# Designs tried in a protein design run: peptides against a protein of PDB entry 4PN1. Part 29

Target 1, 261 residues: chain A of PDB entry 4PN1
Amino acid sequence: KIEMNFLNKPIVPDTTKVISNFLTHYLITEPVEHVEIEAKLGTLIDLETQNRFEFPVMNETILNPEFNLRTRFESDMTASEHKYLNEFLNQAFRDSQKPGRLPFAYKHTKQVDLFYETEDNSRDKIRVSKNQSDNQVLACVKKRRVADLFLYCPNDAFDIRISISDELPVSMPSGNQQPSLTRLKDRVGYVHQEIKIDLTKTTQNDPVYDTTERHELEVEFGNIADLRDRAQKAKDGMEAPLFRRVQLFMDNVRILRREHS

## One batch from the design tools (peptide; made by RFdiffusion4, then SolubleMPNN)

Design b1_p11_1_s1 (from b1_p11_1, 3 letters changed)
Fold by OpenDDE base, seed 1:
Structure b1_p11_1_s1 (fold): chain B 261 residues (1-261), chain A 11 residues (1-11)
Amino acid sequence: as target 1 above (261 residues)
Amino acid sequence: SKPDLSGVYVP
C-alpha cells in the first residue's frame, strides 16, 4: 500500500490557501454584494524596462500586494496566441464530448458595450451591454474593481491577474446621453464544471486614437453562490470544499497559461 | 443544436 505522505492525508498547496483566503475576504468577511471573480491571462510589465517583469523566483508566485513593484498588467495577447488558444479550447471541447468525460458547454456571443458618464462625474462609468444582432439590452451595470491579486509565472507564457469586482445593476442612462465609449466584443465562452473560460476579441473605436483590437482570455467562477457557500464553510473551519474549488479553478488557469503558439 | 466550434476566428 502506498500512502500520499507520512500523515496519509491530503496537503493543500500554499498557493491554494493564499487565493482561498483572498476570495474568502471578499465573499464573507467584507462581502461584495454583486461579486465577479475572474482571472485574466496577460503579462506583468516592468514600468522601467517596459519588458516582462523579472522577479528572482523560479515558479508560480503570488505577488504581495503590499509592495509596489512598479509594474502594470497587460491583459492582452497577440492575435496569434489568441487564435492558438481558441483552437486549443475547441479541441478540449471536442474531447470533452466523448463518453466518460464531463462535457463543455459552448456559447458564441457578439455584443456591444456602451459606456456612459455618470451624472455625478463618478470615476465608474455605466456600462450598457447589448446584443449586436437585435440590440437587446443584456445588462446595465456599474462595475467597480475591488481588489487584484497577481501571479508571476516565469515558466509559463502568461502571468495572471485575479480580480474581484462589484457589478452593480443600475438604471439605464437617460435617452439624451451619448456614450463616451463603444466596444464591440466577439466572445466565445467555454464552461466546464461551472468554471467559465471566455475568449474575447474586443474592438474599440476611439475618436482620438486609432481603432484598437484586444485579445483577452479570462477564467471566471461560474457559480458564485456555491463559492460563497464554500467560503462560509471555510470560515467555519471546514476549508476542504473551498480548497478543492480553488484548486480546480487554478488548474484550469495553469493549463491555459502554459499554452503558446 | 451542435455549436459552431469555429470560435472567434472564423475563416
Scores: peptide ipSAE 0.020, ipTM 0.571, DockQ to the pose 0.015
Fold by OpenDDE base, seed 2:
Structure b1_p11_1_s1 (fold): chain B 261 residues (1-261), chain A 11 residues (1-11)
Amino acid sequence: as target 1 above (261 residues)
Amino acid sequence: SKPDLSGVYVP
């Protein structure tokens, strides 16, 4: 018989605990009402060198937000990398349809996001999302970035930003307002065990600059109510359900960030 | 090259 360790009990990685605490804060302690929690693949760039950030660590490391490391996060990848991940996820989808597996769900969506200035000229913009096919309004929200947690991943193709956002539903802008910015989003979405994985190609027409295209991959918690419940239980002393959910989320992220063309 | 965002075929 093999045992897990000398206690014969599961042990939780420190990374899981740190992330769990981070989430618990914004789910329970200082709760964000309309919370979105996502991880984006990208690159931590050293502002001084303009190269990928280098830190004297050898594996996945959560950066302490209390320290200014003089970095920026580029949530973008090459078209080739994006294509590779698309193909990878397509294969994962196919494999999950086999007997004995939990299947992926798949959805391809094309939408346009219209950004409007607020009357008070607040930093937060109103985003109206519409379906490109029929111009149906999908959402009208004011999104606020609440917090970020960065993971430096020296062994992988990508670093990770975990973001807490507040997506407040708001009324549609007045008919007299013109959007300040429009973005076209071509999104391929995969859902597995309520974890949402999106590949998004974003096209933006800038009035000053040429059309820019971004290629993003994001992983999102698909069931916030469940996550909040788990976080509450964790605050009450039962941490295991939260740890398991965070572990699942992070394992999916880890799989994806290791893949590259 | 452009990424292939056609996704998977869903019957």
Scores: peptide ipSAE 0.028, ipTM 0.657, DockQ to the pose 0.015; fails the geometry check
Fold by OpenDDE base, seed 4:
Structure b1_p11_1_s1 (fold): chain B 261 residues (1-261), chain A 11 residues (1-11)
Amino acid sequence: as target 1 above (261 residues)
Amino acid sequence: SKPDLSGVYVP
């Protein structure tokens, strides 16, 4: 007979606990009404060196947000890395269609995001997302970044930013308003067990600057209602469901950040 | 649907 440990009870790693507590705060304690929770793959850059940040740790480490480490996060990756991840996820999709597996869902979307200044001159812009093919409105929101949690991952190709945002649905801008910014997004989306994985190529035209192309990979909690329910249960003393969901999310992130061309 | 071979890299 084998037991898990000397108490024969499950134990949760610190990473899972810290992230769970972070999420619980913005789901339950100070709840964000229209919350979006996503992790982006990228690089923590040292502002002094402009190279990847170096921290004296040997594994995945959540950085304390109370300390200014003089870093910025770049969510961009190379086209080759992005292509590799696309191929990797395509294979994962195919493998998941086999008997005995839970299948991925797949969706390819091309959209244009139009950004408008708000009438109240708020820092937040209104984003109108439209389908490129038929110009149908997909969403009209005012997105506010609420909080970030950074993970330094010295053994992997990418560092991680977990972001909590408030995506407030708002009315369409007046017909006479011109967008201050336009972005074209080519997105390949994969969903597995309500975890969304998106590869996005973003093209932005600037009249002053050259056209820029960014390549991003994001992992998002696809069922916020369920996550909020789990967080509430955690506040009520039952933490296991939340820990399991966060563990699933992070394991998917960990798989992806280890892959590189 | 099925995944694109090129994904976001449409020819």
Scores: peptide ipSAE 0.026, ipTM 0.672, DockQ to the pose 0.015
Fold by OpenDDE base, seed 3:
Structure b1_p11_1_s1 (fold): chain B 261 residues (1-261), chain A 11 residues (1-11)
Amino acid sequence: as target 1 above (261 residues)
Amino acid sequence: SKPDLSGVYVP
């Protein structure tokens, strides 16, 4: 018989603990009411070199937000990388339909996001999301970026930004307001065990600036209520359920960031 | 619903 370790007990990676604590803070300690928690694949760019950030570490490392590392995060990838990931996820979808597996769900959506400035001139914008096919309003929210946690992944194709956002439902902007920004989103979404993986091609139309296009992959917790419950249990001393859920989330992220064309 | 095997970048 083989044991896991000299204690014969599961051990939780430090990364899982750090992320779990990060999430617990915004789920329980200072709870964000309409919280969205997502990880985006991208690249940490060193502002000094304009190249990918190079920190003296050899593996996945959560960057301490208390330190100004003079970086920016580019939540983008090449079309080729994006296509590869699409194909990869398509295969994963197919494989998950086999007997004995938990199946993926899949959805292809095209939506337009219209961003409006708030009356109070806050940094938060109102986002009106509409279905491109019928122009039906899907959502109207005021999204606020609450916190970010960056993972530097020197051995992988991508670095990771985990973001906490507050998406507060709000009333539609006044009819006389014009959007300050329009984003067309062509998104294919994969859901497995309530973890949502989205590949999104975003076309941004700015009235002042030229149209920009981004290719993004994001991983999102699809069941916030469950996650909050797990976080509460963790706060109460039972951490295992939260750790398991965060581990699942991060393993999915790790799978994706290791895949590249 | 099936995955788009051609990717999301098709006209």
Scores: peptide ipSAE 0.039, ipTM 0.659, DockQ to the pose 0.016; fails the geometry check

Design b1_p11_2_s1 (from b1_p11_2, 4 letters changed)
Fold by OpenDDE base, seed 5:
Structure b1_p11_2_s1 (fold): chain B 261 residues (1-261), chain A 11 residues (1-11)
Amino acid sequence: as target 1 above (261 residues)
Amino acid sequence: SSPITPLDAFK
């Protein structure tokens, strides 16, 4: 017989524990009511060099938020990389339709995001999302970034930002109010085992600056209620369900961040 | 076998 280790029991990687604790804090300890939890692919940029951040580690590592590393995170990639990932995910989708596999779901959404200033002149803007085809309102929210956790991935094409946000549903702006900003989003969404993977091409027209196009890939927990339940169980001493879910999430992220054109 | 669904691509 072959055993996993001298205890013949699974061992949980530290990365899984750290992320699980991070999530548990904002799910249970100081719960965010309308929480969104996503990982974005991008690049940690050293503010001094404007190049990719260099840290003396040889593999995936969670950066300690207590230290100011003088970095910024660019949640963007080249059009070529984005196209490659789209093709990669399309192939993954096709492969998942085969017998014996759990299938992906797929959705292509073209939407316009209209940003409005709040009545109280708060820093947070109201975002109204509409379908481009029929102008149907998809959402009206005030999004607040709550926390970030950064993973430096020296061996991969991308670094990772895990973000916790609060998407507060709010009333539609008054009919006489004009948007301060408009963004066009072309999004292809893949869902596998309630993990959402979105490729988004965002076009923004600025009257002062040239039209900018961004290419983003995000991985999101699709079932927050289940995740919250798992986090609660973890607080109650049963950590395995949470660890398994976080492991699944991170494995999907790890697959994607390794891909490059 | 499950049918393969055609997918859209970015334009």
Scores: peptide ipSAE 0.027, ipTM 0.623, DockQ to the pose 0.013
Fold by OpenDDE base, seed 4:
Structure b1_p11_2_s1 (fold): chain B 261 residues (1-261), chain A 11 residues (1-11)
Amino acid sequence: as target 1 above (261 residues)
Amino acid sequence: SSPITPLDAFK
């Protein structure tokens, strides 16, 4: 018989604690009402070298936001990387349909996002999302980026940005307003245990520049109410449920960021 | 649980 450790109890990785605390802040302490919590795969770019950031660490590391590391995060990946991840997730989906597993759900959506300027010309634009096929409005929101947490992952194909956003439902723009930006999104979504994994191809038409295509992978908490409940319990001294949920989330992220062609 | 659905792979 073996035991996990000398206490024979699960141990919570420090990463889990840090992220849990980060989430708790924006779920409970300073609650974001319409919170979206997602992790995006991408690359931390060193602004000085324009190459991937190099930090003297040998494993996954949450970067301290108090330090200006002179970096930017690029949430894009190559088409080949994106394709590989798509194939990987497709296989994961198939495998999960087998007896004894918890199945993935899958959804393919094609939508157009129309961005409108606000009256106050705030940085936060109104996004109207429509289904490409029938032009039905799917959502109209004003998304505000509230906070970011960056994970440098030197051993993996991607670094991670965990973002807290506020997606405020808003009224449709006036009929006389024209969108400042239009994006076509081709998205395949995989949901497992209420964690959403989305692969998105975004096409943006620019009148001056050639059409650009972005390839993104994001992992999102699919049940915010549950997460908020867990965070509240954590705030009240019972941290285990939150830690377990964050651990699950991060393990999924870790799986994905390790995959590469 | 979710039924098996067709998968659309990216090109």
Scores: peptide ipSAE 0.037, ipTM 0.662, DockQ to the pose 0.015
Fold by OpenDDE base, seed 2:
Structure b1_p11_2_s1 (fold): chain B 261 residues (1-261), chain A 11 residues (1-11)
Amino acid sequence: as target 1 above (261 residues)
Amino acid sequence: SSPITPLDAFK
């Protein structure tokens, strides 16, 4: 007989606990009503060196937000890396269709995001998302970034930013308003066990600069209601369901950030 | 097994 440890009980890694607590805060303690929770792959850049941040740690480390480490996060990757991840996820999709597995769902979406200034010129812009093919409105929201949690991953190709956002549904802007910014998004989306994985090419036309293209990969909790329920249970003393869900999320993130061309 | 529809890929 083999036991897990001397207590013969599962143990939860600190990373899972820290992230779970972070999520619980914005799900329960100071609840964000229309919360979006996503992790983006990218690079922590040291503002002083303009190179990838270096910290004296040897593995995945959640950075303490109370300390200003003088970093910025670049949520971008090369076209080659993006292509590799696309191929990787396509293979994962195919493998998941086999008997005995839980299948991925897949969707390819092309949309345009139109950003509008608010009447009060608040920092939070209104985003209208439309399907490129038929111009159908997909969403109209005012998105506010609430909090970030950064993971420095020295052994992997990418660092991670976990973001809490509030996506408040709002009415469409007046027909008299013109977009201040337009972004084209080409997105391939994968869903497995209600975890969403999106690869997105974003094209932006800047009036001053040349057209820029970004290549992003994001992982999102697809069932916020369930997550909130789990967080409430955790707050009430039953943490296991939340830990399991966060563990699943992070394992998917860990798989992806280790892959590169 | 049933055929799998080809997936889109970025070019």
Scores: peptide ipSAE 0.035, ipTM 0.651, DockQ to the pose 0.013
Fold by OpenDDE base, seed 3:
Structure b1_p11_2_s1 (fold): chain B 261 residues (1-261), chain A 11 residues (1-11)
Amino acid sequence: as target 1 above (261 residues)
Amino acid sequence: SSPITPLDAFK
């Protein structure tokens, strides 16, 4: 009989622990009420070189947020990469429909996001999301970016930003308010084991970006209540459920960031 | 703004 190690027990990668602790902080320690937790594929750009960040590491590395690395994260990819991932996920969807597998769910959404400034002049904006086809309001939230965790992935096509946001449901902006930004989203969403994978093509007139189009892939925890429960258990000394869920999430992210055209 | 190119969809 072969044992997995000299303890014959599963071992959790350090990355999983670090991410789990990061999540636990914002789930339990300083809980975000309406938390959204997502990972975006993109590129860490060195502000000095304007090229992809180069750090003296050889594998997936969580960057310490306490250090100013003079980087920016570009949550974008090429159209060809995006297309490849779309095809890849389509195939994954098809394969998951086979007997013995857990199936993907799939949804195609065309959405308009209208961003409004808040009356209190907060940097947080109100986002009104509408269905493009019938203009029905899907959501109205005040989104606040709470924290980011960056993973430098030198061996993969993409780096990762894990973001914790607070999406507070709010009332619709006053009728006299004009949106400061309008974003069109064409989104294909895949859900597997309550992990959401979204491919999104976004069109917007954003003064911050030179391009009006972005091709994004995001991976999101689809069951926050379960995740919070797992995080609570971790705080109570039972870390395994949280580690397993984070591992699942990260494995999905790792699969995706390795796929490229 | 540029038009959005639809992603592959299942029907």
Scores: peptide ipSAE 0.029, ipTM 0.650, DockQ to the pose 0.016

Design b1_p11_2_s2 (from b1_p11_2, 3 letters changed)
Fold by OpenDDE base, seed 1:
Structure b1_p11_2_s2 (fold): chain B 261 residues (1-261), chain A 11 residues (1-11)
Amino acid sequence: as target 1 above (261 residues)
Amino acid sequence: SSPIVPLDAFK
């Protein structure tokens, strides 16, 4: 008989605990009402060298947000990398349709995001999302970034930013108001076990990165109600369901960040 | 489009 350890019980990786605690804080402790939780693939850039950040660690490491490492996160990849991931996910989709597997769901969307200044001149802009084909309004929200958690991944093609955001539904801007920014999004979405994986090509004028096109991959928790329930149970002393869900999420992220052309 | 083909942006 083989046992997994001297307790013969599963152990939870520290990474899972740290992320779970991070999520629990914004789900339960200081709850964000309209919470969005996503991980983006990208690169931690050293502001001094403008190259990928180098930290003296040999594996996936959650960076302590209390330390200013003088980095920025570039949520972007090359068109080639993005295409590779698209092909990879397409293959994963096909494989998941086989008997005995849980299937992916798939959706291809093209939308236009219109950003408007608020009347109170707040930093947060109103985003109106419309379907590109019929101009139907899909959403009108004021999105606020609440918190970020960065994972430095020296062995993988990408680093990770996990973000907590508040997407507040708001009324449409006045008809006389012009958008300050227009963003075109071409997105393919893959959903597996309520984890959403989106590949997005965004066309815009980016004042920060001086780019007109970005290629992004994001992984999002697709069932916030379930996640909140799991987080509440964790606060009540039963952590296993939350840990399992976070592990699933992170394993999907890990698969994706290891793939490169 | 379908997941069988790449994103149209890469065609």
Scores: peptide ipSAE 0.058, ipTM 0.694, DockQ to the pose 0.015
Fold by OpenDDE base, seed 2:
Order: structure tokens, then sequence, then C-alpha cells
Structure b1_p11_2_s2 (fold): chain B 261 residues (1-261), chain A 11 residues (1-11)
């Protein structure tokens, strides 16, 4: 007989606990009503060196937000890296269709995001998302970044930013308003066990600069209601369901950030 | 830049 440890009970890694607490805060304690929770792959850049941040740790480390580490997060990757991840996820999709597995769902979406200034010139812009093929409105929201949690991952190709956002549904801007910014998005989305993984190529035309293209990968909790329920249970003393869900999310993130061309 | 490669089944 083999036991897990001397208590013969599961133990939860600190990373899971820290992230779970972070999520619980914005799900329950100071609840964000229209919360979006996503992790983006990217690079923590040291503002002083303009190179990847270096910290004296040897593994995945959640950075304490109370300390200013003088970093910025670049949520971008090379076209080659993005292509590799695309192929990797395509293969993962195919493998998941096999008997005995839980299948991925897949969707390819091309959309345009139109950003509008608010009448009060607030920092939060209105984003209207439309399908490129038929111009159907997919969403109209005012997105506010609420909080970030950064993971420094010295052993992996990417660092991670977990973001809490409030995506408030709002009415369409007046027909008299012109977009201040337009972004074209080509997105392939993969959903597995209600965890959504999106690869996105974003093209932006800047009036001053040349057309820029970004390559992003994001992992999102696909069932916020369930997550909120789990967080409430955790707040009430039953933490296991939340820990399991966060563990699943982070394992998917860990898989992806280890893959590179 | 390389285009996104969708799954063939969904092209």
Amino acid sequence: as target 1 above (261 residues)
Amino acid sequence: SSPIVPLDAFK
C-alpha cells in the first residue's frame, strides 16, 4: 500500500492557496459583478534593464503586489512561438477527441473591436466587438482592470499575469461617435472542462505608427458562476472545491508556458 | 507573420 504522505491526505501547494485567496477576494469579499479572470502568457520586463526580470528564485513564484519591483508585463510573443502553441493546441484538441478523453471544444473567430471614448472622458473606454463576417455585435462593454497577480517563471518560456477585470455591459455608443481605436482580432479558442484557452492575433492600425501585430495567449475561467460558488464555499470553510478548480486552471497554464518553438 | 492555423475540421 502506498500513501500520499504521513497523513495520507492531499496537500495543497502554496501557489494554489495564494491564487485561491486572490480570487476569493474579488469574487466574494469585494465582489466584482461582471468579473473576468484570465491568465496571459508574456514576459516580466525589468524597467531598469529592459530585459526579462531576474529574481533570486528557482521556480514559479507569485510576486508580492505590495512591492514595487519596477517591472512591466509584455503580453506578447513571437509569431514563431504563437504558431508553435497553435499547433500544440491543435494537437491537444485532436488527442482529446479520442475515446476515454474529455474533448476540447474549438472555435475560430474573427472580430473587430471598436473602442469609444466615454462622454466624461474616463479612462475606461467602451469596447464594441463585432464579427468581421456579418458585422453582428458580439459584445458592448466597459472593461476595467481591477487587479493583477504576476507569476515569475524562471524555468519556463513565459511569465504569467493573472488579471481580474470588470466587464460591465453597456449600451451602444451614439451613432454620432467615431471609434478612437480599432483592433482586428483573429482568435482560435479551445475549451476544455470550462477552461478557455485563446490564441489571438491582434492587428492595430495606428495613425502615427505602422500597423502593429500582437500575438497573445490567454487562459480564462469559463464558468464564473461555478467559480464564485466555489469561492463562497471556501470562505465558509470548505476550500477543496476551489483549490481543485484553481489547480486545474494553473496546470493548464503551466503546460502552455513550458511550450515554445 | 504567420497566420493562425485553424483546425482543418473547422475550415
Scores: peptide ipSAE 0.093, ipTM 0.739, DockQ to the pose 0.015
Fold by OpenDDE base, seed 4:
Structure b1_p11_2_s2 (fold): chain B 261 residues (1-261), chain A 11 residues (1-11)
Amino acid sequence: as target 1 above (261 residues)
Amino acid sequence: SSPIVPLDAFK
């Protein structure tokens, strides 16, 4: 018989604790009402070298936001990388349909996002999302980025940005307003245990520049109410449920960031 | 660029 450790109890990775605390802050302490919590795969770019950031660590590391590392995060990947991940997730979906597994749910959506300036000309634009096929409005929100947490992942294909956002539902822009930006999104979404994994191909038309295409993969907590409940319990001294949920989330992220063609 | 590869293509 073997035991997990000398206490024979699960141990929580420090990464899980840090992320859990981060989430708890914006779920409970300073609660974001319409919170979205997602991790995006991408690359931490060193502004000095314009190459991937190099830090003297050998594994997944949460970067301290108090330090200006002179980095930017690019939440983009190559078409080939995106395709690989798409195929990988497709296979994961198929495998999950087998007996004894918890199945993925799958959804393919094509939408257009129309961005409108606000009256105060704030950086936060109103986004109207419509289904491409029938032009039905899917959402009208003002999304505000509240906080970011960056994970440097030297051994993996991608670094990670965990973001807290506020997606405030807002009224539709006036009929006389024109969108400042239009984006076409082709998205495949995979949901497993209420964790959403979205692969999105975004096409943006610019009148001056050629059409640009972005390839993004994001992992999102699909049940915010549950997460908030867990965070509240954590705040009240029972951390295990939150840790378990964050661990699950991060394990999924870890799987994805390791995959590459 | 490569299009999204939907699951429907593999069903």
Scores: peptide ipSAE 0.192, ipTM 0.782, DockQ to the pose 0.015
Fold by OpenDDE base, seed 5:
Structure b1_p11_2_s2 (fold): chain B 261 residues (1-261), chain A 11 residues (1-11)
Amino acid sequence: as target 1 above (261 residues)
Amino acid sequence: SSPIVPLDAFK
């Protein structure tokens, strides 16, 4: 017989534990009501050099938020990289339709996001999302970034930002109010085992600046209720379900961040 | 095996 280790029991990686604890805090301890939990692919940039951040580690590592590393996170990639990932995910979708596999779901959405100033002049804007085809309202929310956790991935094409956000549903702006900003989003979404993977091309027209196009990939927990339940069980001493879900999430992220054109 | 499913692409 072959055993996993001298206890013949699974061992949980520290990365899984750290992320699980991070999520548990905002799911259970100080719960965010309308929580969104996503990982974005991008680059940790050293503010001093404007190049990719260099840290004396040789593999994936969670950066300690207690330290100011003088970095910014660029949640963007080249059009070529984005195209490659699109093709990669399309192939993954096709492969998942084969017998014996759990299939991806797929959705292509073209939407316009209209941003409105709040009546109280708060820093947070109201975002109204509409389908470009029929102008149907998809969402009207006030999104607040709650917390971030950064993973430096020196061996991969991308670094990772895991973000906790609060997407508060709000009433539609008054009909006489004009948007301060408009963004066009072309998004392809892939869902596998309730993990959402979205590729988004965002076009923004600025009256002062040239039209900018962003290419983003995000991985999101698609079943927050289940995740919250798992987190609660973890608080109650049963950690395995949460660890398994976080491991699944991170494995998907790890697959994607290794891909490059 | 399942047939290949055509997917949309970014335009």
Scores: peptide ipSAE 0.092, ipTM 0.712, DockQ to the pose 0.013

